Peptides against a protein of PDB entry 4N78. Designs and how they scored, part 17

Target 1, 186 residues: chain A of PDB entry 4N78
Amino acid sequence: HFQVICRLLGYQGIAVVMEELLKVVKSLLQGTILQYVKTLMEVMPKICRLPRHEYGSPGILEFFHHQLKDIVEYAELKTVCFQNLREVGNAILFCLLIEQSLSLEEVCDLLHAAPFQNILPRVHVKEGERLDAKMKRLESKYAPLHLVPLIERLGTPQQIAIAREGDLLTKERLCCGLSMFEVILT
Target 2, 155 residues: chain B of PDB entry 4N78
Amino acid sequence: MAELQMLLEEEIPGGRRALFDSYTNLERVADYCENNYIQSADKQRALEETKAYTTQSLASVAYLINTLANNVLQMLDIQASQLRRMESSINHISQTVDIHKEKVARREIGILTTNKNTSRTHKIIAPANLERPVRYIRKPIDYTILDDIGHGVKW

## One batch from the design tools (peptide; aimed at target 1 L169 R173)

Design b1_p12_6_s3 (made by RFdiffusion4, then SolubleMPNN; from b1_p12_6, 6 letters changed)
Fold by OpenDDE base, seed 1:
Structure b1_p12_6_s3 (fold): chain B 186 residues (1-186), chain C 155 residues (1-155), chain A 12 residues (1-12)
Amino acid sequence: as target 1 above (186 residues)
Amino acid sequence: as target 2 above (155 residues)
Amino acid sequence: MRLPMFEEGMKL
């Protein structure tokens, strides 16, 4: 599903969606969640000392229940605050999954374009074969597929320009060195 | 452009008119040949004249048809070439627009990106000494250590 | 790898 979304939205659509999600997350964090956190901090016992272990687990639990009674009884915390936190979490996860899906699509594009761009995978050399000889053979085999040189020989000036720009666009992908998710986490 | 216009406005219409006129002329020639044959005392001569006129008329019609056909074909070729050029132009414009849109999109999404911190994967040099798995001796958590930190309710 | 097309948008 996320791959389909990435394909449909493209870079533009993904950017828009992520920007809006970031706004929503910021709004939730700075608004409702912050208010609840402040309220919780106010109701939090200033001094919460550990009870003696001699009270056993039931006594310790009762102690903390008493100390946190106001927090536990704060019904809105359980419903609204947790829901907002869930929304934030979902938004973050959505961004992560979108980026991952986008990266996969980009890698696929790069892999598909590679033979046309003189990007050859390193071939596994069997024992006794020279890597250089194999690479040269591969290069020679795929040389006719090199798009930009082909267009430069056969194409119009406009086609050459477009081919070069297209080649650049094909080579430059986010997955090559950029992360959106890291921005979201900051 | 001038050639196409000439074909459309002059040559092809002119050729069609000529062909139509030729039809009318053929009818006249036929009538003439028929009458000439009937009136001529020398039927053999009249027949030969008719053959000559028929051959000439057919040749003229064939020429007109061929000329018209060639002009139509030429017109179509020019139009096809123009369409191909237009298609190419549209494609180039479309591609240019798409590239531009893509560049804009990339700038926009770029705002939301940062450089991947290539965490130098410090080769976790596996310490040469495989620390023997320290048998997790469940040391009983001596909770008594926390006894001095808590204000227990002195009953 | 430098990605100039994306970097133009990056907030340094």
Scores: peptide ipSAE 0.322, ipTM 0.808, DockQ to the pose 0.660
OpenDDE base, seeds 2, 3, 4, 5: peptide ipSAE 0.303, 0.310, 0.311, 0.313; ipTM 0.808, 0.805, 0.804, 0.810

Design b1_p12_6_s4 (made by RFdiffusion4, then SolubleMPNN; from b1_p12_6, 7 letters changed)
Fold by OpenDDE base, seed 2:
Structure b1_p12_6_s4 (fold): chain B 186 residues (1-186), chain C 155 residues (1-155), chain A 12 residues (1-12)
Amino acid sequence: as target 1 above (186 residues)
Amino acid sequence: as target 2 above (155 residues)
Amino acid sequence: MFLPMFYEGMLE
């Protein structure tokens, strides 16, 4: 699903969705969640000591349940605060999955473009073969596919300009050095 | 442009008119040949003359058709070339627009990005000595190791 | 994918 979303929205659509999502998250964090956190801090027991181990697991649980009774009984915590936290969590996950999906699409595009941009994979060299010789053969094999040099030789000035710009745009992808998710975490 | 106009306005219409005129002329030749054959005392001579006129007439029509056909083909070639040029121009405009849109989109999404902190994780230089895959020796989990950690029941 | 668009334009 996320791959399809990335393909349908493109960079522009993703940007819009991410921006709006960030606004929502900001609103949730600075609004409702902050208020509940402040309230929780006020009602939190000032002194919560670890009970003695002699009480056993049930006794320890009861102790904490008693100490946190006011928090546990705060109905709005479950219905509103936890829901908002879930929404924030979903937003974070959404952003992560979008970035991952976008990165995959971009990598695929780069791989598909590679033969046309003189980006050749390292070939496996068998024992006794020179890597350089194999690489040169590979370069020679794909040389006719190099788009920009081909258009520079055969194309019009307008085509050359478009080809160069297109080549640049193809090479420059977000996955090469940029992260959206890091911005979201910040 | 001038060549196409000449073909459309003069050559092709002229060729069509010539074919029409040729039809009328052929009718006159046919009438002449018929009358000549009827009136001639030498039927053999009249027949040979008719044969000659028929051959000449067919050759003339064939020439007119060929000329007209060539003019039409030339017209079509010019038009095809014009269409190809227009298509190329449209494609260039389209590509330019797409590139522009892409640049705008990238700027927009770029605002929402930061540089990947590639922590120069030290190139895990594969240790020169590939540690022999230590055979996973399944050591039985000693559960007693955790007996002293936490509030577990000491027996 | 930007490159296929260029390739199609050149083949035309």
Scores: peptide ipSAE 0.020, ipTM 0.797, DockQ to the pose 0.039
OpenDDE base, seeds 1, 3, 4, 5: peptide ipSAE 0.013, 0.008, 0.014, 0.015; ipTM 0.792, 0.783, 0.792, 0.791; seed 3 fails the geometry check

Design b1_p12_7 (made by RFdiffusion4; failed a check: a repeat of another design)
Pose (drawn by RFdiffusion4):
Structure b1_p12_7 (pose): chain A 186 residues (1-186), chain B 155 residues (1-155), chain P 12 residues (1-12)
Amino acid sequence: as target 1 above (186 residues)
Amino acid sequence: as target 2 above (155 residues)
Amino acid sequence: DKFLEMLIELAE
């Protein structure tokens, strides 16, 4: 699903959705969640020690039950507090997961662009062979596929300018050195 | 474009009217052969001149049509090439717009991004100079090696 | 990729 969502939305669609999810998280954190956090903070016990091990686990469980009774009995703890938090959590997970799908989408695009952009994988080296001397030979084999230099050789200035721009867009992807989840949290 | 204007404004309309002229001039020539036969004193001579005019009328109508047909074809060939160049230009404009729309989309998501500081190194990196193997040499106990440390006491 | 296809068309 995320894979399809990434393809259909593109960069502009994903960006707007992320910007809108930030507005939703802001609306919830500064809104209903904040109201209920302030309310439950007063219902909270002003102080609450952690009982020594001496008291034993069953006596500590009894102590936490009494100290947190008002939180346990709060009627809207699930239907509201947990619900709102779940929505915020899902919004964060969507941003993370959608960025991962986008990375996969970008790296596959780049793999198909590599033949037309003079990007060769490491070649096997037998005895008496140097990669330096061999990689250059392989580059000659795929020389007819190097797009930009071919167009600069036989293309019109208009075709050349358009080729340079398209080649730039093709090789520059977010997965090359950029991320979003960090900015989302910040 | 200059050859097209010449075809559209003069050579085709002109060669066209020259065809209409043939329409009117041939009906005159048909009457003249009938009159020249009637006035003729020599019926065989007047027939041979009619035949001459018939053959000449045929050669003329075939020439006028051929000339006009070549012009119409040249016009269509030129217009076909115009569409060929126009599509090429439209395609470049389309590619340019696509590049622009993409730049706008990337700019929009670029706001939500930062550098991912990732690097690549080796599993093990040996030091530039390996530790020298130090030989063991016996030396006596010396109770003076600390005399210079702090407030020593020499003996 | 659309831009890769466009570059291939231009090269042809």

Design b1_p12_7_s1 (made by RFdiffusion4, then SolubleMPNN; from b1_p12_7, 6 letters changed)
Fold by OpenDDE base, seed 1:
Structure b1_p12_7_s1 (fold): chain B 186 residues (1-186), chain C 155 residues (1-155), chain A 12 residues (1-12)
Amino acid sequence: as target 1 above (186 residues)
Amino acid sequence: as target 2 above (155 residues)
Amino acid sequence: SRFLQQLLELAA
């Protein structure tokens, strides 16, 4: 699904969705969640010491239950605050999955374009073969597919310009050095 | 452009008129040949003359049709060439627009990105006990597992 | 004309 979304929306659509999600998350964090956190901090026991282990697990649980009774009984915490936290969590996960899916699409594009851009994979060399010779053969094999040089030779000035720009756009991808998710976490 | 205009406005209409005129002339020739055959004392000579006129008439019509057909074909070729040029121009514009849109889109999404801190992952000192690489069994990412974590939009 | 057609048929 996320791959399909990435393909459908493209960079523009993804940007718009991400911006809106960030707005929503910001609104939730700075608004409702912050208010609840402040309230919770106010009602939180100022001194919550660990009870002695001698009370056993039931006694310790009862102690904390008593200390946190007001928080546990705060119905809005479960219905509103936790829901908002889920929404934030969903948004974060969505962003992560979108970025991952986008990265996969970008990698695929790069791989598909590679033969046309003189980007050759390192070839496995068998014993006795020289890597350089094999790479040279590979280069020679794919040389006719180099798009930009081909168009520079055969194309109009306008076509050459488009080809160069297209080549640049194909090479420059977000996955090569940029992260959206890191921005979301900041 | 001048050639196409000449074909459309002069040569093809002219050829059509010539064929029409030829029709009228052929009718006159036919009438003449018929009357000549009936009135002539020498039927053999009249027949030979009619054959000559018939051959000439057929040749003339064939020439007119051929000329007109060639002009029409030439016209179509020129038009086809013009269409190809237009298509090329449209494609060029389309590509330019697409590139521009892509650049804009990339700028927009770029604002939402930061440089990946490729923290030089310190050489993960491989623990001395090379645990046998557990064959990474690509478990298909069961995305259904994520369905329970959040109010995911059930598509 | 019919006459020309007939003549062509005769000449063929």
Scores: peptide ipSAE 0.022, ipTM 0.700, DockQ to the pose 0.008
OpenDDE base, seeds 2, 3, 4, 5: peptide ipSAE 0.015, 0.016, 0.018, 0.018; ipTM 0.711, 0.692, 0.707, 0.695; seed 4 fails the geometry check

Design b1_p12_7_s2 (made by RFdiffusion4, then SolubleMPNN; from b1_p12_7 with D1S I8K E12A)
Fold by OpenDDE base, seed 4:
Structure b1_p12_7_s2 (fold): chain B 186 residues (1-186), chain C 155 residues (1-155), chain A 12 residues (1-12)
Amino acid sequence: as target 1 above (186 residues)
Amino acid sequence: as target 2 above (155 residues)
Amino acid sequence: SKFLEMLKELAA
């Protein structure tokens, strides 16, 4: 599904969606979540020492339950704050999955374009084959497919310009060194 | 452009008119040949004359058709060339626009990206001295004690 | 070209 979304939206569509999601997340974090966190901090016990292990797990749990009773009973925390946190989490996950899907698409595009851009795949050398011979064979096989040099030789100046621009755009992908997810975490 | 216009407006219509006129003339020649053959005492001569006229007429028509056909072919070639040029131009514009759109899109999404921190996975150099894992005797946590506290999904 | 010349000769 995310792959289809990425294909449908393209870079521009993804950018728009991501921007809007970031706005929503920011609004949630700076608004309702912040307010609830502040409230929670106010009602948080000032001194909550770890109970002695002698009380056992049940006793420790009861202790914390008692200490946090006011927080647990805060109905709005469950209904609103946790929901908002879930929304933020979903947004983050969405962004992650979109980025992953986009990266896959970009990698596929790069792989498909590679023969046309004089990018040779890492050849797994089977036992007994010389790497050099195989590479030479591949180079020879794909040499006629080098698009930019071909167009530079046969094309009009306008076509050459377009080919160069296209080649550059094809090579420069987000997956090569850029992350959207890191921006979201920041 | 001038050549195409001449072909479309003058040469091809002129050729068509010439063929039409030729048709009328052929009818006259046919009538003449028929009458000449009937009225002539020397039928052999009349026949030879008819053959001559027929050959001439056929040659004339063939010439006219050939000329017209060549003009039409030339016209089509010029038009095809023009269409190819137009197509090339349109494609160029389209590609330019697409590239521009892509650049804009990439700039927009680029604003939302940062450089991937190649987390140098600090090779956690496992300290050579594997301190003997203190046998954490996992006392089985009896989770049944928690059954009463949480809305556990009663299976 | 030869054919055209021939046709011209015949028409003529």
Scores: peptide ipSAE 0.022, ipTM 0.677, DockQ to the pose 0.011
OpenDDE base, seeds 1, 2, 3, 5: peptide ipSAE 0.016, 0.021, 0.022, 0.022; ipTM 0.661, 0.679, 0.666, 0.663; seed 5 fails the geometry check

Design b1_p12_7_s3 (made by RFdiffusion4, then SolubleMPNN; from b1_p12_7, 4 letters changed)
Fold by OpenDDE base, seed 1:
Structure b1_p12_7_s3 (fold): chain B 186 residues (1-186), chain C 155 residues (1-155), chain A 12 residues (1-12)
Amino acid sequence: as target 1 above (186 residues)
Amino acid sequence: as target 2 above (155 residues)
Amino acid sequence: SPFLERLKELAE
C-alpha cells in the first residue's frame, strides 16, 4: 500500500504530505501534549521514593499506584492525551514507512537505469576467472546501452542536454544519501 | 515551405487541370481519328496515323499522371517531415517541462531530508572506462548504500 | 528519370 502511495504521490506529493504531517505533529506536541505533560508534572508527587524491595512486586505496584492515583484517575489523560500520542506515533510511523517505500522505488529505478548509465553490477567471480576479464566483458556487453554517450553521438544538442539532465536526475536519488526520517526525529 | 505551397497551390491543381484537359483532348483526338479513318481513301495510312495519335495520347496521359503522382508524393513527404519536426518539438517541450517539474519536486522533498551518516564507504569500483564521465561537480553519490536496502523488508 | 524524359518526348 505504501509503495502504491509513493508511486501515486511522487516526490512532490510525498513532500506535501510529510510537511503537513510534520505540522500536525508539531501542533500536537506543542499544544495538547505539552499542556498535559505540564499538568502531569504539576500533579506528580514531588517526592516519590522507591519503596523497599521487601514489599515485593505487588506491593511496589500498589505503592506506585497509590502515589499516582490522581494521575491515573485523570480521565482526560487516558482519552485525549493518549489519543494524541497515538496520532503522533501513527504520523511518525507513516513517515517512516513512506520513506522506506520510496527508497525501495528509488532503488528499483536505479537498478533499472544502471545498464544505461554505465553502472555495472557486482560481478561474482567464479573460481578460475579473472575479475578484470569478466568486467571487460560486461563493459563490452553494456557499452551500446550507455544512453548519454549514445545520445551525444547521435542526438541533437537539445536531446543531449535533456539526456544529461535526465541522467543526472536518475542518478540523484534520496536513498543514496538522504534521510527524511532523521529530519522528523529532530 | 515555399515548395510545399507551390505544390499545393500550383503544381497539384495545375496537374489536375492538365489531366482533365487531356481527357477532353483525348475525346477530340478519338473523334478525329474515327472520322479520319472513315473519310480516308487510304485506310492503312489512316490506321497508322491513329496508332500514332493513340501512342502519343497515352504517353501524354502517362506523363501527366506520373508528374501529378510525384508531386502528391512529394507533398506528402514534406508534410510528413513537418509533422515529425513538430512532434519532436512537442516532445522536447514536454520533456523539458517534466524535468523542471521533477526538479521542483525534488527540491521540495529535499528540504525535508538530511544527509545520512554513511559510515561505510564501500568503494564503488568504477569501471576504468576511458570515457571520462562528465565529472558531475556534485559529490559522488555512493550507490553502495543501496546494497543493504531491501533485505529486511517483509512484504 | 530517363523514363520521364522519354515520355515527355513522346508526349510532345
Scores: peptide ipSAE 0.028, ipTM 0.640, DockQ to the pose 0.012
OpenDDE base, seeds 2, 3, 4, 5: peptide ipSAE 0.024, 0.027, 0.025, 0.027; ipTM 0.655, 0.637, 0.656, 0.645; seed 3 fails the geometry check

Design b1_p12_7_s4 (made by RFdiffusion4, then SolubleMPNN; from b1_p12_7, 5 letters changed)
Fold by OpenDDE base, seed 4:
Structure b1_p12_7_s4 (fold): chain B 186 residues (1-186), chain C 155 residues (1-155), chain A 12 residues (1-12)
Amino acid sequence: as target 1 above (186 residues)
Amino acid sequence: as target 2 above (155 residues)
Amino acid sequence: SKFLEQLKQLAA
C-alpha cells in the first residue's frame, strides 16, 4: 500500500502530505498533549519511591497503580490525551513507512538506471573467475548503454543539456544520504 | 515551406487536372481510332496507327502518373520531416517541463530531509582469529508464538 | 531517370 502511495504521489505529493502531517503533529504536541503533560506533572505524586524488589512485579504494579489511580481514572486522559498520542504515533509510523517505501523505490530506480550511467553492480565472482575479466566484460556489455556520452556524441545541445540534468536527477536520490524520518523526530 | 505549398497548391492539383484532361483526350483518340479503322480501306495501316496512338497515350499517362506520384511522395516526405521536427520540439519542451517539475518537487521534499547520520558502524575489528563461522542454523522463528502477543495486524 | 526520359520522349 505504501509503495502504491509513493508511486501515486511522487516527490511532490509526498512532500505535501509530510508537511501537513508535521503540522498536525506539531499542533497536537504543542497544544493538547502539552497541556495534559503539564497537568499530569502537577498532579503526579511528589514522592514516589521505587518499591522494594521483594514485592515482585505484581506488587510493584499494584503500588504504581495505587499511586497513579487518580491519574489513570482521569477520563480525559484516555479519551483525548492517549488518542492524540496514538495519532502522533500513527503519523510517525506513516512517515517512517512512506520513507521506507520511497527508499525502496529510489533504490530500484537507481538499479534500473545503473547500466545507463556507467554504474556497474558489485559482481559476485564465482569460484575460478577473475574479477577483472568479469568486470571488463560487464563494462564492455554496458558501454553502448551509457546514455549521457551517447547523447553528447549524437544529440543536439538541448538534448545534451536535458540528458545531463536527467542523469543528475537520477543519481541524486534521497536514499543516498537524506532522511525524512529524522526530521520528524526533531 | 514554400516547396510544400507549391506542391500542395500547384503541382499536385495541376497533375490531377492533367490526368483528367488526359482521360478526355484519350476518349477522343479512342473514338478517332475506332472510326478510322472502320472507314479506312487499309485496315492494316489503320491498325498500326491505332497502335502508335495507344503507345503514345500510354506513355503520356504513365509520365503524368509518375510525375504526380513523385510530387505526392515529396510532399509526404516534407510533411514527415516537419512532423518529426515538431515532435522533437514538443518532446524537448515536455522533458524540460518534467525536469523543472522534478527539481521543484525535490526542493520541496528536500526541506523535509536531513543528512542520514551514518551510524559510525564501530569498525567491527574482525578479531584476527577468524573464528570458524559458526553455521548460524537459522532456527525458523516460530512466529506463532507471537500470535498471542498484541493485536495481530490483519494484513 | 532513363525511363522517365523515354516516357517524356514518347509523350512528346
Scores: peptide ipSAE 0.021, ipTM 0.679, DockQ to the pose 0.011
OpenDDE base, seeds 1, 2, 3, 5: peptide ipSAE 0.017, 0.018, 0.018, 0.024; ipTM 0.658, 0.685, 0.668, 0.679; seeds 1, 5 fail the geometry check

Design b1_p12_8 (made by RFdiffusion4)
Pose (drawn by RFdiffusion4):
Structure b1_p12_8 (pose): chain A 186 residues (1-186), chain B 155 residues (1-155), chain P 12 residues (1-12)
Amino acid sequence: as target 1 above (186 residues)
Amino acid sequence: as target 2 above (155 residues)
Amino acid sequence: NKFIEQMLEQLS
């Protein structure tokens, strides 16, 4: 699903959705969640020690039950507090997962562009062979496929300018050195 | 474009009217052969001149049509090339707009991004100078090696 | 990729 969502939205669609999800998270954190956090903070026990080991685990469980009774009995703890938090969590997961799908989408695009952009994989080296001397030979084999230089050789200035821009857009992808989840959290 | 204007404004309309002139001039020439036969004293001579005019009328109508047909074809060939150049230009405009729309989309998502500081190195990196193997040499105990450290006491 | 296809059309 995320793979399809990335393809259909594109960069502009993904960006707007992320910007809108930030507004939703902001609305919830500074809204209903904040209201309930302030309310439950008062219902909280002002102080609460952690009992020594001596008291045993059954007595510690009884002590935490008593100290946190009002939290355990709070009627809207699930239907509201947990629900709102789940929505915020899902919004964060969407941003993370959608970026991962976008990274996969971009890397595949780059793999298909490599033949037309003079990008060769490492070649096997036998005895008496140097990669330096061989990679250059292989580059000659795929020389007719190098798009930009061919258009600069036979193309019109208009075709050349359009080729340079398209080549730039093709080789520049977010997965080459950019990320978003960090900015989302910040 | 100059050849097209010449075809559209003069040569086609002109060659076309020259055809209409043939329409009117030939009906006169048909009457003249009839009259020249009637006035003629020599019916065989007047028939041979009618035949001459018939053959000439045929050669003329075929020439006028051929000339006009070549002009119409040249016009269509030129117009076909105009559409060819125009489509090429429209395609470049389209590619340019696509590049622009993409730049706008990438600018919009670029706001939500930062550098991912990732690098690549080796599993093991040996030091520039490996540790020299130091030979063992016996030497006595010396109770003076600390005399210069702090407030020593020499003996 | 669309931009690669457009560059191939220019070479055709």

Design b1_p12_8_s1 (made by RFdiffusion4, then SolubleMPNN; from b1_p12_8, 4 letters changed)
Fold by OpenDDE base, seed 5:
Structure b1_p12_8_s1 (fold): chain B 186 residues (1-186), chain C 155 residues (1-155), chain A 12 residues (1-12)
Amino acid sequence: as target 1 above (186 residues)
Amino acid sequence: as target 2 above (155 residues)
Amino acid sequence: DKFIEKMLEYLE
């Protein structure tokens, strides 16, 4: 699903969605969540000491339940605050998954373009074969597929300009060194 | 341009008129041949004359049709060439617009990105000097990392 | 045959 969304929206659509999600998250954090957190801080027990281990797990649980009774019984905390936190969490996860899906799509594009851009994979050398000789053979084999040099030789000035720009755009991808998710977390 | 105009305005209309005139003339010839055959005492001679006129008429029509057809074909070739040139121009414009749109889109999404902190496992404890904004150094994409991903061409 | 030949000659 996320791959399809990435293909459908493209860079521009993804940017718009991410910006809007950031606005929503900011609104949730600075609005309702902040208000509930402030209220919770006011009702939080001033002194909550760790009970002795001698009370056992049930006794310790009962102790904390009693100390936090007012917070646990606050119905709006479950219905509103936790829901908003869930929405924030979902937004973060959405951004992460979109970035991952976009990275996969970009990698696929790079791989598909590689033979046309004189980017050859390192060939596995079998025992006894010279790596250099194999690479030269591959280069020679794919030389006719090099798009930019081919267009530079046969194309019009306008076609050459377009080919160069297209080649640059094809090579430059976010996955090469940029992260959206890190920005979202900041 | 001058050749196309000549074909459209003079040669093709002229050829069509010639065919129409030929049709009218053929009707006259047919009437003549029919009357000649009926009135002639020598039916065989009249028939041979009719045959000769028929051959001549067919040859003339064939010539006119061939000339007109060639002119129409030439016209179509010129028009096809013009359309190809227009198509090429439109394609160039379209590609330019697409590239521009892509650049704009990339700028927009770029605002939402930061440089990936490649956590090199080995903490090179770089001395506490002020982290100068790490200039995006275009590291060549090592595509070997993808060798194990997908049904690549097994060489 | 003569008819075709004459037509061809006329088209040339």
Scores: peptide ipSAE 0.017, ipTM 0.717, DockQ to the pose 0.012
OpenDDE base, seeds 1, 2, 3, 4: peptide ipSAE 0.016, 0.015, 0.015, 0.017; ipTM 0.727, 0.727, 0.721, 0.726

Design b1_p12_8_s2 (made by RFdiffusion4, then SolubleMPNN; from b1_p12_8, 5 letters changed)
Fold by OpenDDE base, seed 5:
Structure b1_p12_8_s2 (fold): chain B 186 residues (1-186), chain C 155 residues (1-155), chain A 12 residues (1-12)
Amino acid sequence: as target 1 above (186 residues)
Amino acid sequence: as target 2 above (155 residues)
Amino acid sequence: DRFIESMLEMLR
């Protein structure tokens, strides 16, 4: 689903969605969540000491339940605050999954473009074969597919300009060194 | 441009008019041949004359049609060439617009990105002094202490 | 706008 979303929206659509999600998250954090956190801080027990281990797990649980009774019984905390936290969490996950899906799409594009851009993978050399000779052979084999040099030789000045710009846009991808998710976490 | 204009304004209309005039002339020739055959005492001669006129008329029409057809074909070739040039121009504009849109989109999404912090793989600096692994003698957790706690099946 | 609304609903 996320891959399809990435393909459908493209860079522009993804940017718009991410900006809106950031606004929503900001609104949730600075609004409702902040208010509830402030309220919780006010009602939080000032002194909450760890009970002795001798009371066992049930006794310790009962102790904390008693100390936090007012918080646990605060119905709006469960229905509103936790829901908002869930929404924030979902937004973060959404951003992560979009970035991952976009990265996969970009890698695929780079791989598809590679033969046309004189980017050849290192070929596994069997024992006894010279890597250099094999690479030269591959380069020669794919030389006719190099798009920019081909257009420079056969194309009009306008076509050459377009080809160069297209080549640059194809090579420059977010996955090469940029992260959206890191910005969201900040 | 001059050739196309000549074809459209002069040659093709002229050819069409010539063909129409030829039709009118053929009708006159046909009338003549019919009357000549009826009035002639020598029917064989009249027939031969009619054959000659028919052959000549067919040849003339064929020539006119061929000339007109060639002119129309030339016109179409020129127009096809013009359309190809126009298509090329439109494609160029379209590609330019697409590239521009892509650049704008890249800038927009770029604002939402930061450089990937290549987490420097902290070189696991092997501690110089390999503290002798204190053999963690796992004292067996005596789980029998839990045997009396809970509603479990007393084996 | 509808797409954004749909996405927001999914987050919900």
Scores: peptide ipSAE 0.033, ipTM 0.748, DockQ to the pose 0.022
OpenDDE base, seeds 1, 2, 3, 4: peptide ipSAE 0.013, 0.007, 0.017, 0.006; ipTM 0.744, 0.748, 0.738, 0.745; seed 1 fails the geometry check

